# Ledger of designs, part 7: peptides against a protein of PDB entry 4N78

Target 1, 186 residues: chain A of PDB entry 4N78
Amino acid sequence: HFQVICRLLGYQGIAVVMEELLKVVKSLLQGTILQYVKTLMEVMPKICRLPRHEYGSPGILEFFHHQLKDIVEYAELKTVCFQNLREVGNAILFCLLIEQSLSLEEVCDLLHAAPFQNILPRVHVKEGERLDAKMKRLESKYAPLHLVPLIERLGTPQQIAIAREGDLLTKERLCCGLSMFEVILT
Target 2, 155 residues: chain B of PDB entry 4N78
Amino acid sequence: MAELQMLLEEEIPGGRRALFDSYTNLERVADYCENNYIQSADKQRALEETKAYTTQSLASVAYLINTLANNVLQMLDIQASQLRRMESSINHISQTVDIHKEKVARREIGILTTNKNTSRTHKIIAPANLERPVRYIRKPIDYTILDDIGHGVKW

## One batch from the design tools (peptide; aimed at target 1 Y11 E172 L174, target 2 T113)

Design b1_p9_8_s4 (made by RFdiffusion4, then SolubleMPNN; from b1_p9_8, 4 letters changed)
Fold by OpenDDE base, seed 2:
Order: structure tokens, then C-alpha cells, then sequence
Structure b1_p9_8_s4 (fold): chain B 186 residues (1-186), chain C 155 residues (1-155), chain A 9 residues (1-9)
């Protein structure tokens, strides 16, 4: 589903969606969630000593449950906070999944374009084969497919310009060095 | 442009009219040949004249058809060339617009990006000290010690 | 690698 969304929206659509999600997340974090966090911090016991290990896991759990009883009760009463957190979480996940899907699409595009852009795959040299010979064979095999040089030889000036721009646009992708998700996390 | 116009307005219509007129002429020739054959005392001579007129008429029609066909083909070639030029122009414009739109989109999404920090995989140094699994001696938790701190529900 | 296409003008 996310792959389809990425294909349909493209860079423009994804940008718009991401911007709106960021606004929503910011609004939730700075508004309701912040207020709840402040309130919870005020209600937090000032001194929470680690219970003695002698109480065991159940005792420790009960101890913390007791210490946090007011917080739990408050949180239960304030379901809005959890809803907002869920919304934030969903937004973050959505952004992550979109970016991942976009990255996959971009990688696929790069791989498909590689033969036409004089990008040779890393050749695994089997034992006994000369790397140079393999590289020469690959170069010879793909040389006729190099689009920009071909158009430069046969095309009109306008076609050449378009081909060069297209080549650049194909090579430069977000996955090559940029991350949107990291921006969302900051 | 002038050549195409001449073909469309003058040459092709003229050729069509000429071909149509040839029909009338052929009828006249046929009538003449028939009458000549009937009236002539020398039938062999009349037949030879008919053959000559027939050959001439066929040659004339063939010429008219060939000329018309060539003009039509030329017209079509010119039109095809014009269409190809228009298509090329439209394609170039379309591609230019698409590239421009893509550049704009990329700038917009770029605002929402940051450089991938290759976080040095901090080797999660597994804490060398595998804390020996403290044998959880399940000592029965004597909860009676908690009775003094909390309002224990007296059973 | 710098991606000039994604940089604001």
C-alpha cells in the first residue's frame, strides 16, 4: 500500500503530506501532551527509592504500582493523552513507512537506470578470472546503452539538454544521502 | 507550405478533373473507332487504327493516374513530416515542463530532509560483565511487612 | 554526497 501511495503522490505529494503530519505532531506535542507531562511530573513522587530486592519481582511490581497509583488513575481518566500519543505514533510510523517505500522505489529506479548511465555493477570475480577482463566485457556490453553520449552524438541540442537534465534527475535521489525521518525525530 | 498548398488546391483537384474528363474522351474515341470500322472498306486498316487509338488512350490514362498518385503521395509525405515536427515540438515542451515540475517538487521535499548521519555503529559493547543471572531465589515474599505501611484490608 | 537538486536555492 505504501508503495502505491509513494508512486501516486510522488515527491510533491509526499512533501505535502509530510509537512502536514509534522504540523499535527508538533501541535500535539506542544499542546495536550506537554500539559499532561507537566502535570504528571508534578504528581510524580519526589522520592522513589528502589524497593529492596527482597521483595522479589511481584513485590517490586506492587510497590511501583502503589507509588504510581495516582498516575495510573490519572492516566486512565485522561484517555485523551493516550489517544494523542497514538496519533503521534501513527504519524511517525506513517512517515517511516513512506520514507522506506520511497527509498525502495528510488533504489529500484537507480538500478534500472544504471546500465544506461555507465554505472557498472560490482563484479564478483570468481577465482581465476581477471577483473580487468570482466570489466572490459561489461563496458563493451553496456557501452551502446549509454543514453547521454548516444544523444549527444545523434540528438538535437534541445534533446541533449533534456537528456542531461534527465540523467541528473535520475542520479540524484533522496536515498543517496538525505533522510526525512530524521527530521521528524528531532 | 507553397508546395503543399499547390498540391491540395491545384494539382490534385486538377488531376482528378483530368481523369474524369478522360472518360468522356474515351467514349468519343470508342465511338469513332466503331464507326470507322463499320464504314471502312479496308477492315484491316480500320482495326490497326483502333489498336493505335486504344494504345494511346491507355497510355494517357496511365499517365494521368500515375501523376495523380505521385502528387497524392507527395502530399501525404509533406503532411507526415509536418505532423512529426509538431509532435517533436510538443514532446520537447512537455518534457521541459515535466523536468521543471520535478525540480520544484524536489526543492520542496528537500526542505524536509537532513543529511543522513551515519551514526557510527557504536558497537553496543555488550557489557563484558554478563551479570551472572542472579539466581532468583524465589523466597516466598512475606507480604506481612507491607501490612504496616498500607491501609491493609483486614479480613 | 551533496544533492544540489534538493537544496533550496
Amino acid sequence: as target 1 above (186 residues)
Amino acid sequence: as target 2 above (155 residues)
Amino acid sequence: PKLPMFEPP
Scores: peptide ipSAE 0.247, ipTM 0.772, DockQ to the pose 0.665
OpenDDE base, seeds 1, 3, 4, 5: peptide ipSAE 0.242, 0.235, 0.241, 0.239; ipTM 0.774, 0.771, 0.770, 0.776

## One batch from the design tools (peptide; aimed at target 2 R107)

Design b1_p10_1 (made by RFdiffusion4)
Pose (drawn by RFdiffusion4):
Structure b1_p10_1 (pose): chain A 186 residues (1-186), chain B 155 residues (1-155), chain P 10 residues (1-10)
Amino acid sequence: as target 1 above (186 residues)
Amino acid sequence: as target 2 above (155 residues)
Amino acid sequence: PVSLSTFQPP
């Protein structure tokens, strides 16, 4: 699903959705969640020590039950507090997962662009062979496929300018050195 | 474009009227052969001149049509090439617009991004100078090696 | 860091 969502939205669609999800998270954190956090913070026990081991686990469980009774009995703890937090969590997971799908989408695009952009994989080296001497030979084999230099050789200035812009757009992808989840959290 | 204007404004309309002139002039020439036969004292001579005019009328109508047909074809060939050049220009405009729309989309998501500081190195990196193997040499105990450290006492 | 100009905001 995320793979399809990435393809259909594109960069502009994904960007707007992320910007809108930030507005939703902001609305919830500064809104209903904040109201309930302030309310439950008062219902909270002002102080709560961690009992020594001596008291034993069953007596510690009893102690936490009494100290946190008002939290355990709070009627809207699940239907509201947990629900709102779940929505915020899902919004964060969407941003993370959608970026991962975008990264897979960009890497695949790049893999098909490599033959037209003079990007060769490492070649096997037998005895008496130097990669330096061989990679340059392989580059000659795929020389007719190098798009930009061919258009600069036979193309019109208009075709050349358009080729240069398109070649830039094809080789520059977010997965080459950019990320978003960090900015989302910040 | 100059050849097209010449075809559309003069040569086609002109060659076309020259055809209409043939329409009117041939009906005159048909009457003249009938009159020249009637006035003719020599019916065989007047028939041979009618035949001459018939053959000339045929050669003329075929020539006028051929000339006009070549002009119409040249006009269509030129117009076909115009559409060919125009489509090429429209395609470049389209490619340019697509490049622009993409730049706008990438600018929009670029706001939500930062550098991912990732690097690549080796599993093991040996030091520039490996530790020299130091030979063992016996030396006596010396109770004076600390005399210069702090407030020493010499013996 | 890899500079990617198409993702640079104005």

Design b1_p10_1_s1 (made by RFdiffusion4, then SolubleMPNN; from b1_p10_1, 3 letters changed)
Fold by OpenDDE base, seed 2:
Structure b1_p10_1_s1 (fold): chain B 186 residues (1-186), chain C 155 residues (1-155), chain A 10 residues (1-10)
Amino acid sequence: as target 1 above (186 residues)
Amino acid sequence: as target 2 above (155 residues)
Amino acid sequence: PVYLPMFQPP
């Protein structure tokens, strides 16, 4: 699903969605969540002493339940604050999944374009084969597919310019060194 | 443009008219030949004249058809070439626009990105010495250590 | 151009 979304939205659509999500998250964090956190800090017992171990795990749990009873019973915390936190969490997950999906698509695009851009994968050399000879053979095999040099020889100046720009755009992808998710986390 | 215009406005219509006129003329020639043969005392001469006219007529029609056909083909070739040039121009514009849109989109999304900190993942150099998995001996958490934490100093 | 002479019938 996320792959389809990435394909449909493209870079521009993804950017718009991400910007809007960031706005929503910011609004939630600086608004309702912050207020609830402040309130919780105010009502939090100033002195919450660890009960004696002698009370055992059930007694300790009961103690903390009693100390936090007012907080736990705060209905708005469960309904509103937790909902907002879920929304924030969902937004973060969405961003992560979108970035991952986009990265996969970009990698696929790079792989598909590689033969046309004179980008040859390092071929696993079986024992006994000369790496250099194999690479030369591969280079020779794919040489006719090099798009930019081909167009430079046969194309019009305008076509050459477009081909070069297209080649550059194909090579320069976000997955090569950029992260959106890291921006979201900061 | 001038050649195409001449073909469309003059040569092809003219050729069509010529062919039509030729058809009418052929009918007249046929009638003449028939009558001439019937009325002529020298049937052999009349027959030879008819053969000559027939040959000439066929040659003329063939020429007119060939000329017209060639003009039509030439017209179509010129039009096809014009369409190809137009298509190429449209494609060029389309590609230019697409590239521009892509660049804009990339700039927009780029604002939302940061450089991946290649945190030197310290190659967790697997310590050469595979420290024997220290059997996680679950040491019972001695909670008594917490007994001293939080008990208010008896004043 | 072999013009078919318009044989104008007499």
Scores: peptide ipSAE 0.055, ipTM 0.693, DockQ to the pose 0.004
OpenDDE base, seeds 1, 3, 4, 5: peptide ipSAE 0.052, 0.053, 0.047, 0.046; ipTM 0.674, 0.682, 0.698, 0.692; seed 1 fails the geometry check

Design b1_p10_1_s2 (made by RFdiffusion4, then SolubleMPNN; from b1_p10_1 with S3Y S5P)
Fold by OpenDDE base, seed 3:
Parts: structure tokens; C-alpha cells; sequence
Structure b1_p10_1_s2 (fold): chain B 186 residues (1-186), chain C 155 residues (1-155), chain A 10 residues (1-10)
């Protein structure tokens, strides 16, 4: 699903969705969640001493339950605050999954373009074969597929310009060194 | 442009008129040959004359059809060439616009990105094994996979 | 170019 969303939205659509999600998250954090956190801080016991070990685990649990009774009984915490936190969590997960899906699409694009851009994979050298000889053979095999040199030789100046720009855009991808998720976390 | 105009306005219409006129002429030739054969005392000579006129008439019609056909083909070739040039121009504009849109989109999304701290270069390990292009098995998008993500309504 | 004979009515 996220792959399809990435394909449908493209870079522009993803940017718009991410910006709107950030606004929503900011609104939730600075608005409702902040208000609930403030309320929780007010009802938090000012002095919570460790009960004596002699009360055992059940007694200690009951002690803390009593100390936090006002928080546990705060019905709006469960219904509203936790829901808002879930929404924030869902938004963060959505952003993460979108970025991962986008990275996969970009990698696929790079791999598909590689033979046309003189980007050759390192060939596994079997014992006894010279790496250089194999690479030269591979280069010779794919040399006719190099798009930019081909268009530079046969194309019009306008076609050459478009080919060069397209080549650059194909090589430059977010997955090569950029992260959106890190921006969302700051 | 001048050649196409000449073909459309003069040569092809002229050829069509010539072919139409040839129909009326053929009818006259046929009438002549029939009457000549009936009236002639020398039937053999009349027959030979008819053969000669028939051959000439067929050759003339063949020539007219061939000339007209060649002119039509030439017209179509010129028009096809013009359409190809127009298509090329439109494609160039379209590609330029697409590249521009892509650049704008990349700038917009770029604002939402930061440099990955190059810690451990997860080397995009090109999968060593070029996984055989896994036959694109159109796996139906199972939307149920999203049912477990988040606290949405489990359908 | 072979032209069709124009026969004038006798």
C-alpha cells in the first residue's frame, strides 16, 4: 500500500502529505497532549516514598495504585489523551513507512538505470579469472546502451540537454543521503 | 509547403479529373470500335484496330492511375513528415515541462529532509545475487496487512 | 504518356 501511495503521490504529493501530518502532530502535541500532561503533573503525588519492602509485591502494588488512583481514574486520559498519542504514533509510523517505501522505489529506479549510465556491478571473480578482463568485457557489452553518449552523438542540442538533465535527476535520489524521518523526530 | 499545396490543389484534383475524363473517352472509344467493326467490310482489320485502341486505352488509364497514386503517396509522406515534426516538438515541450515539475517537486521534498549522519554506510549492498527479476507476480494488494497497523477499526 | 484517342463523331 505504501509503495502504491508513493507512486501515486510522487515527491510533490509526499511533501504535501508530510507537511500536513507535521502540522497535525504539532497541533496534537502543543494542544491536547500538553494540556493533559499539565493536568497529570498537577495530580501527580508530590511525595512518593518507596514503601517498606516488608509489604511484599502485592502491598507495594496497592500502595502505588493508591498513590496513582487519581490518574488511573481520570477517564479522559484513556479516551482522549491515549487516542491522541495513538494518532501521533500512527503519523510517525506513516512517515517512516512512506520514507522506506520511497527509498525502495528510488533504489529500483537506480538499478534499472544503471546499465544505461555506465554503472556496472562488481562482478564476482571466480578463481583464476582476472577481474579486469571481466569488467572490460562487461563494459564493452553495455557500451552501446550508454544513453547520454549515444544522444550526444546522434541527437539534437535540445535532446542532449534533456538527456543530461534526465541523467542527473536519475542519479540524484533521496536514498543516497537524505532522511525525512530524522526531520520529523526533531 | 509549396509542394504539398501543389499536390492538394492542382496535381491530385487534376489527376482525378483526368481519370474521370478517361471514363467518358473510353466509352467513346468502345462505341467507335463497335460501330467500326459492324460497318467495316474487312472484319480482320477492324479487329486489329480495336486491339490497338484497347491496348492504348488500358495503357493510358494505367498511367493516369499510377501518376495519381504516386501523387497521393507523396502527399501522404509529406503530411506524415509534418506530423512527425509536430509530435517531436510536442514531446520536447512535454519533456521540458516534466523535468521542470520534477525539479520543483524535489526542492519541495528536499526542504523536509536532512543529511543522514553517515554513520555505518549501510552499503546499499547491491544484492550480490541479481535476484532473477522475480516474475512480477501481481500480488493482489492485501489491504488487511494494514489492519494491524495503528489503533484503527479492525474490519 | 499514352493518351486516350479523342474520337470526334463522324
Amino acid sequence: as target 1 above (186 residues)
Amino acid sequence: as target 2 above (155 residues)
Amino acid sequence: PVYLPTFQPP
Scores: peptide ipSAE 0.048, ipTM 0.686, DockQ to the pose 0.005
OpenDDE base, seeds 1, 2, 4, 5: peptide ipSAE 0.045, 0.047, 0.048, 0.044; ipTM 0.682, 0.701, 0.702, 0.688

Design b1_p10_1_s3 (made by RFdiffusion4, then SolubleMPNN; from b1_p10_1, 3 letters changed)
Fold by OpenDDE base, seed 1:
Structure b1_p10_1_s3 (fold): chain B 186 residues (1-186), chain C 155 residues (1-155), chain A 10 residues (1-10)
Amino acid sequence: as target 1 above (186 residues)
Amino acid sequence: as target 2 above (155 residues)
Amino acid sequence: PVYLPTFQPD
C-alpha cells in the first residue's frame, strides 16, 4: 500500500502529506498532550524510587501499577490523551513507512538508470579472470546506452540541456543522503 | 505553409474539377464517334478516328489522375512533416514542464529532510547507586485537577 | 554529508 501511495503522490504529494501530518502531530503534542503531561507531572508522586530488584519484575510492575493505578484508570487519559498519543504514533509510523517505501522506489529507479548513466556494478570474478578485463567488457557493452553522451553527440542544444538536467535529477535521490524521518523525530 | 495552402485550395480542387470536366467531354467525344461512324461512308476511316480519340482520351485521363495523385501525395507529405514538428515541439514542452515540476517537488520535499546522521547508539549506563526503597504512601489522586484540561465530556 | 542540490531549499 505504501509503495502505491508513494508512486501516486510523488515527491510533491508526499511532501504535502508529511507537512500536514507534522502540523497535526505538533498540534497534538503542544496542545492536549502537553497539558495532560504537565498536569500529570504535578500529580505524580514526588518520590518514585525504583523498587529493589529483589522484588523481581512482577513485583516491580505491581509496585508501579499500584502507584499509577489511579492515573491509568482515569477515563479522560484513556480516551483523550492516550488516543492522541496513538494518533501521534500512527503518524510517526506512517512517515517511517512512506520514507522506506520511497527509498525503495528510488533505489529501483537508480538501478534501472545505472546502465544509461555509466554506472556499473562490481562484477563477480571467477577464478582465473581479471576484474579489469570484465569491467572493460561491461563498459564496452553498455557504452552505446550512455544517454547523455549520445544526446550530446546527436541531439539539439535543447535536447542536450534536458538530458543533462534529467541525468542530474535521476542521479540525485533522497535515499542517497537525506532523511525525512530524522526531521520528524527532532 | 504557402505550398500546402496552394495544394489544398487550388491544385487538388482544380484537378478534381478537371477530371469532372473530362468526364463530360469524353461523353461528347463518344457521341461524336458514334455518329461519325454511322454517317460516314468510309467506315474504316471513322474507326481509325475513333481509335485515335480513344487513345487521346485515355492518355488525357491518365495524365489528370497522375497529376492529382501526385498533388495529394505531396499534400500528405507536407502534413506529415508538420505533424512531426508539432509532436517534437509538444514533447519538448512536456519534458521541460516535467523537469520544472520535479524541481519544485524536490524543493518542497527537501525542506522536510536532513542529512542522515549515523547516531552512535549511546550506551544506557545504569545508575550505580540503587536508591533505597522509599515506603509507598498512598496519596489519593485529586482528579479534579484534570477537569479543566481537555474537551472531555463534563459529566 | 551528501549534498543534494536539487533538494536544497532556497
Scores: peptide ipSAE 0.236, ipTM 0.784, DockQ to the pose 0.580
OpenDDE base, seeds 2, 3, 4, 5: peptide ipSAE 0.026, 0.032, 0.030, 0.028; ipTM 0.707, 0.686, 0.736, 0.721

Design b1_p10_1_s4 (made by RFdiffusion4, then SolubleMPNN; from b1_p10_1, 3 letters changed)
Fold by OpenDDE base, seed 4:
Structure b1_p10_1_s4 (fold): chain B 186 residues (1-186), chain C 155 residues (1-155), chain A 10 residues (1-10)
Amino acid sequence: as target 1 above (186 residues)
Amino acid sequence: as target 2 above (155 residues)
Amino acid sequence: PVNLPMFQPP
């Protein structure tokens, strides 16, 4: 589903959706959630000591559950705050999944374009084979497929310009070094 | 363009008219040959004349058909060439527009991106001094302070 | 760091 969405929206559509999601998340965090957090901080037990590690993780968890039981059972938290947190979580997950899907699509595009752009795969050299010989063989094999040089030789100036721009567009992808999700997490 | 127009407006219609006229003429020739054969005392000569007229008529029609066919083929070739040129032009424009749109889109999405940082996993340092378990005194929490927050609907 | 100029704001 996310792959289809990525294909449908493209970079522009994804950007718009991500921007809107960021606005929604920001609004939720700075609005209702912030107010609840402030209120919760006021009603938090003033003295909540860390239980002994000897009780183990389950015992520690039970201790904190007991200390916070009344807060957790507060109806407003369950109905509004936790719901908003779920929405934020869903938005974050959506962004993550969109980015992952986009990255997959970009990687696929890069892989498909590689033979046409003089990008050779890393060849696993078996024992006894010369890496240089294999690389030369691969270069020779894919040399006729190099699109930009081919168009430069056979194409019109306009076609050459388009091919060069297209080549650049094909090579540069977000997955090469950029992350949207990291921006969302800050 | 001038050649295509001439083919469409003059040559092909002219060829069609010529074929139609030829049909009419052939009918007249046939009538003549029939009457000539009936009236002629020398039937052999009349037959030979009919054969000659038939051959001439067939040759004429064949020529007209061939000329018309060639003109139609030429017309189609010119049209095909024009369509290919138009397609090429449209493709170039389309590609240019697509590249531009892509550049704009990339700038837009780029604003929402940052360099992939290998996040240093912060080692959560466990506090060295485990505080002795203090007797847990549960104080009642007053939730009335939350009454002003939210819509107060119990689900 | 891979520099992607096409994704950088002018």
Scores: peptide ipSAE 0.269, ipTM 0.769, DockQ to the pose 0.513
OpenDDE base, seeds 1, 2, 3, 5: peptide ipSAE 0.034, 0.029, 0.030, 0.034; ipTM 0.687, 0.690, 0.675, 0.669; seed 3 fails the geometry check

Design b1_p10_2 (made by RFdiffusion4)
Pose (drawn by RFdiffusion4):
Structure b1_p10_2 (pose): chain A 186 residues (1-186), chain B 155 residues (1-155), chain P 10 residues (1-10)
Amino acid sequence: as target 1 above (186 residues)
Amino acid sequence: as target 2 above (155 residues)
Amino acid sequence: PTLTTFQPPP
């Protein structure tokens, strides 16, 4: 699903959705969640020690039950507090997962562009062979596929300018050195 | 474009009227052969001249049509090439617009991004100078090696 | 690397 969502939305669609999800998270954190956090903070026990080991686990469980009774009995703890938090969590997960799908989408695109952009994989080296001497030979084999230099050789200035722009857009992808989840959290 | 204007404004309309002139001039020439036959004292001579005019009328109508047909074809060939150049230009405009729309989309998502500081190194990196193997040499106990440390006491 | 197509305008 995320794979399809990435393809149909593109960069502009994904960006707007992320911007809008930030507005939703802001609305919830500064809104209903904040209201209930302030309310439950008062219902909270002003102080609460952690009992020594001596008291034993069963007596510690009893102690936490009494100290946190008002939290345990709060009627809207699930239907509101947990619900709102789940929405914020899902919004964060969407941003993370959608970025991962975009990275996969970009890397595949780049793999198909590599033959037309003079990008060769490492070649096997037998005895008496140097990669330096061999990689250059392989580059000659795929020389007719190098798009930008071919157009600069036979193309019109208009075709050349358009080729340079398109080549730039094809080789520059977010997965080459950029990320978003960090900015989302910040 | 100059050859097209010449075809559309003069050579086609002109060659076309020259055809209409043939329409009117031939009906005159048909009457003249009938009159020249009637006035003619020599019926065989007047027939040979009618035949001459018939053959000439045929050669003329075929020439006028051929000339006009070549002009119409040249016009269509030129117009076909115009569409060919126009499509090429429209395609470049389209590619340019697509590049622009993509730049705008990438600028929009670029706001939500930062550098991912990732690097690549080796599993093991040996030091520039490996530790020299130090030979063992016996030396006596020396109770004076600390005399210069702090407030020493020499003996 | 510097990715110019993802740079925001001033």

Design b1_p10_2_s1 (made by RFdiffusion4, then SolubleMPNN; from b1_p10_2, 3 letters changed)
Fold by OpenDDE base, seed 5:
Structure b1_p10_2_s1 (fold): chain B 186 residues (1-186), chain C 155 residues (1-155), chain A 10 residues (1-10)
Amino acid sequence: as target 1 above (186 residues)
Amino acid sequence: as target 2 above (155 residues)
Amino acid sequence: PVLPMFQPPP
């Protein structure tokens, strides 16, 4: 599903969606969530000591339940605050999944373009084969597919310019060194 | 450009008119031949003349059709070439626009990106010093703090 | 910068 969304939206659409999500997250964090956090800080017990280990797990649980009774009974936390936190979480996950899907698409594009751009895969040399000979053979095999040199030889000046720009656009992808998700986490 | 215009405005219309005139002339020739055959005492000669006129007329029409057809084909070839040139131009413009749109889109999304920080795998530095187990001084747990929470049901 | 196309114009 995310792959389809990435293909449909493209860079521009993804950018728009991400910007809007960031706005929503910011609004939730600075608005409702902040207000509830402030309220919770006011009602939070000033002194919460760790209960003694002798009470066991049930006793410790009861202790904390009692100390946090006022917080737990705060109905608005469950209905509004936790929902907003869920929305924030979903937005973050959405951004992550979109970026991952986009990266996969970009990698696929790079791989598909590689034979046309004189980018040769790392060849596993079997025992006894000379790496140099195999690489030379591969270079020779793919040499006719090098698009930019071919167009430079046979194309019009306009076609050459477009081909060069297209080549550059194909080579430069977000997955090569950029991350959107890291921006969201900061 | 001049050749195409000449074909469209002069040669092809002229050829069509010539063909139409030829049709009219053929009708006249046919009428003449028919009348000549009826009135002629030498029907064999009249027939031969009719045959000659028919052959000539057919040849003339064939020539006119061929000339017209060739002119139309030439016109179509020129137009096809022009269309191909226009298509090429449109394609170039389209590609230029697409590249521009892509560049704009990339700048927009780029604002939302940062360099991937290769998170140096923080070597979980195992704390070298296994802190000696701090002697658990069993401080007697004063349970008096829980006295207020447990209503023991006195049976 | 690894990806000039994604960087805002200076």
Scores: peptide ipSAE 0.212, ipTM 0.769, DockQ to the pose 0.615
OpenDDE base, seeds 1, 2, 3, 4: peptide ipSAE 0.238, 0.209, 0.195, 0.207; ipTM 0.772, 0.762, 0.756, 0.763; seed 1 fails the geometry check

Design b1_p10_2_s2 (made by RFdiffusion4, then SolubleMPNN; from b1_p10_2, 3 letters changed)
Fold by OpenDDE base, seed 3:
Structure b1_p10_2_s2 (fold): chain B 186 residues (1-186), chain C 155 residues (1-155), chain A 10 residues (1-10)
Amino acid sequence: as target 1 above (186 residues)
Amino acid sequence: as target 2 above (155 residues)
Amino acid sequence: PYLPTFEPPP
């Protein structure tokens, strides 16, 4: 589903969705969640001493439950605050999954374009074969597929310009060194 | 443009008219040959004349059809060439617009991105020794490093 | 050579 969403929206659509999600998350964090956090801080016990170890784990748990009773019984915390936190979490996960899906699409595009851009995979050298000889053979094999040199030789000046720009756009991808998710976390 | 106009306005209509006129003439020739054969005392001579007219008529019609066909083909070739040029122009504009839209989209999404902290370990150690410009062996960009990004299918 | 036109008999 996320791959399909990435394909349908493209870079522009993804940017718009991400911006709107960031606005929603910001609104939830600075509005409702902040208000609940402030309220919770007000009802937090000012002095919470460690109970004596003699009460055992159940007694200690009951003690903390009693100290936090007002927080646990705060009905709006369970219904509204947790729902808002779920919404924030879902938004973050959505952004992460979109970025991952986009990265996969970009990698696929790079791999498909590689033979046409003189980008050759590292050939596994079997024992006894010279890497240089294999690479030269591959270069010779794929040389006729190099799109930009081909168009530079046979194309019009306008076609050459478009080919060069297209080549650059094909090589430049977010997955090569950019992250959206890191921006969302800051 | 002048050649196409001449074909459309003069040569092809002229050829069609000539072919139509030829039909009328063929009917007259046929009537003549029939009457000549019936009325002639020398049937052999009348037959030879009919053969001559038949050969001439067929040759003429063949010429007219061939000329008209060639003119129509030439017209179609010129029109096809014009359409190809128009298509090329439209494609160029479309590609230019698409590239522009892509650049705008990339700028928009780029605002939402930051550089990945690449661990400094792979310092491209510039080889200290100015070894002779070995032929620009374009170091193949190993994209396998990207295999670990996402549900990395370990090959 | 093909004759472009033929003349009908009189």
Scores: peptide ipSAE 0.066, ipTM 0.646, DockQ to the pose 0.005
OpenDDE base, seeds 1, 2, 4, 5: peptide ipSAE 0.057, 0.056, 0.056, 0.054; ipTM 0.648, 0.657, 0.659, 0.647; seed 1 fails the geometry check

Design b1_p10_2_s3 (made by RFdiffusion4, then SolubleMPNN; from b1_p10_2, 3 letters changed)
Fold by OpenDDE base, seed 3:
Formats: structure tokens, sequence, C-alpha cells
Structure b1_p10_2_s3 (fold): chain B 186 residues (1-186), chain C 155 residues (1-155), chain A 10 residues (1-10)
């Protein structure tokens, strides 16, 4: 589903969605969640000392339950605050999954374009074969497929310009060194 | 343009008219040959004349059809060439627009991105010695490093 | 061969 969304939206659509999600997350964090956090801080016990270890685990749990009774009984916390946190979490997950899906798509594009851009895969050298000889054979095999040199030789000036720009756009991808998710976390 | 116009307005209509006129003429020739054969005392001579007219008529029609066909083909070739040129122009514009849109889109999404913390390991140490521009051996960019990004199928 | 349009004899 995320791959389809990435394909449908493209870079521009993804950017718009991400911006809107960031606004929503910001609104939730600075609005409702912040208000609940402030309220929780007000009802938080000012002095919560560690109970004596002699009470054992059940007694200690009961002690903390009693100290946090007002928080636990705060019905709006369970219904509204947790729902808002879930929404924030879902938004973050959505952004992450979109970025991952986009990266996969970009990698696939790079792989498909590689033979036409003089990008050769590393050839596994079997024992006894010279790496250089194999690479030269591959280069010779794919040399006629190099798109930009081919168009430079046979194409019009306009076609050459478009080919060069297209080649550059094909090579420059977000997956090579950029992350959107890191921006969301900051 | 002048050649296409001449073909459309003069040569092809003219050829069609000539062919139509040829039809009417052939009917007259046929009538003539029939009457000549009936009225002639020398049937052999009349037959030979009819054969000659028939051969000439067929040759004439063949010539007219061939000329007309060639003119039509030439017209179609010129039109096809014009359409190809138009298509090329439209494609060029379309590609230019698409590239522009892509650049804009990439700038927009780029604002939402930060550089991945590449572990500082390989300081591109500028090689101190300006070694002679060795032939730019385009080191193949190994994108296999990206195979681990995402749900990579572990081969 | 330019074959003239055959005209029937008058």
Amino acid sequence: as target 1 above (186 residues)
Amino acid sequence: as target 2 above (155 residues)
Amino acid sequence: PFLPVFQPPP
C-alpha cells in the first residue's frame, strides 16, 4: 500500500502530505497533549519516596498505585490523551513507512538506469579469472547502451540537454544521502 | 508546403479526373471496336485493331493508376513527415515541462530532508601529491550498499 | 514510358 501511495503522490505529493502531518503532530503536541501533561504534572505527587523494601512487591505496587491514584482514575487520560498519542504515533509510523517505500522505489530506479549510465555491478571473479578482463568485457558489452554519449553523438542540441538533465535527475536521489525521518524526530 | 499543396489541389484531383475521363473514353473505344468489327469486311484486321486498342487502353489506365498512386503515396509521406515533426516538438515541450516539474518537486521535498549522518570514517583526504590526471577510471558506484535499506531480500 | 491517355479515334 505504501509503495502505491508513493507512486501515486510522487515527490511533490509526499512533501505536501508530510508537511500537513507535521502540522497535525505539532498541533497535537503543543495543544492537547501539552495540556494533559501540565494537568498531570499538577496532580503528580510532589513527594514520592521509595517505600520500605519490607512491604514486598505487592505492597510497593499498592503504594505506587495509591500515589498515582488520581492519574490512574483520570478518565480523560485513557480516552483522549492516549488517543492523541496514538495519532501521533501513527503519523510518525506513516512517515517512516513512506520514506522506506520511497527509498526502495528510488533504489529500483537506480538499478534499472545503471546499465545506461555506465554503472556496472561488481562482478564476482571466479578463481583464475582476471577481474580486469571481465570488467572490460562488461564495459564493451554495455558501451552501446550508454544513453548520454549516444544522444550526444546522434541527437539534436535540445535532445542532448534533456538527456543530460534527465541523467542528472536519475542519479540524484534522496536515498543516496538524505533522510526525512530524521527531520521529523527533531 | 508548396509540393503538398500542388499534390492536394492539382495533381491528385487531376489524376482522379483523368481516370474518370479514361473510363468514359474506354467505353467509347469499346463501342467503336464492336461496331468496327461488325461492319468490317476484313474481320482479321478489325480484330488486330481491337487488340491494339485494348493494349493501349490497358497501358493507359495502368499508367494513370500508377501516377495517381505515386502522388497519393507522396502526399501521405509528406503528411507523415509533418506529423512526425509536430510530434517531436510536442514531445520536446512535454519533456521540458516534466523535467521542470520534477525539479520543483524535488526542491519541495528536499526542504523536508537532512543529510544522513554518514559515519565520518573516510575523510576524503585530498591526496597531497597532485598525481598526474590518471585516466578518469569511472569507479562504478556500487549501489549494493543500498540493498540493506528496507526489507531487502537477503539472498 | 509516358503512355499518353488513349483518345478514341474520332
Scores: peptide ipSAE 0.069, ipTM 0.639, DockQ to the pose 0.005
OpenDDE base, seeds 1, 2, 4, 5: peptide ipSAE 0.069, 0.060, 0.057, 0.046; ipTM 0.649, 0.651, 0.651, 0.648

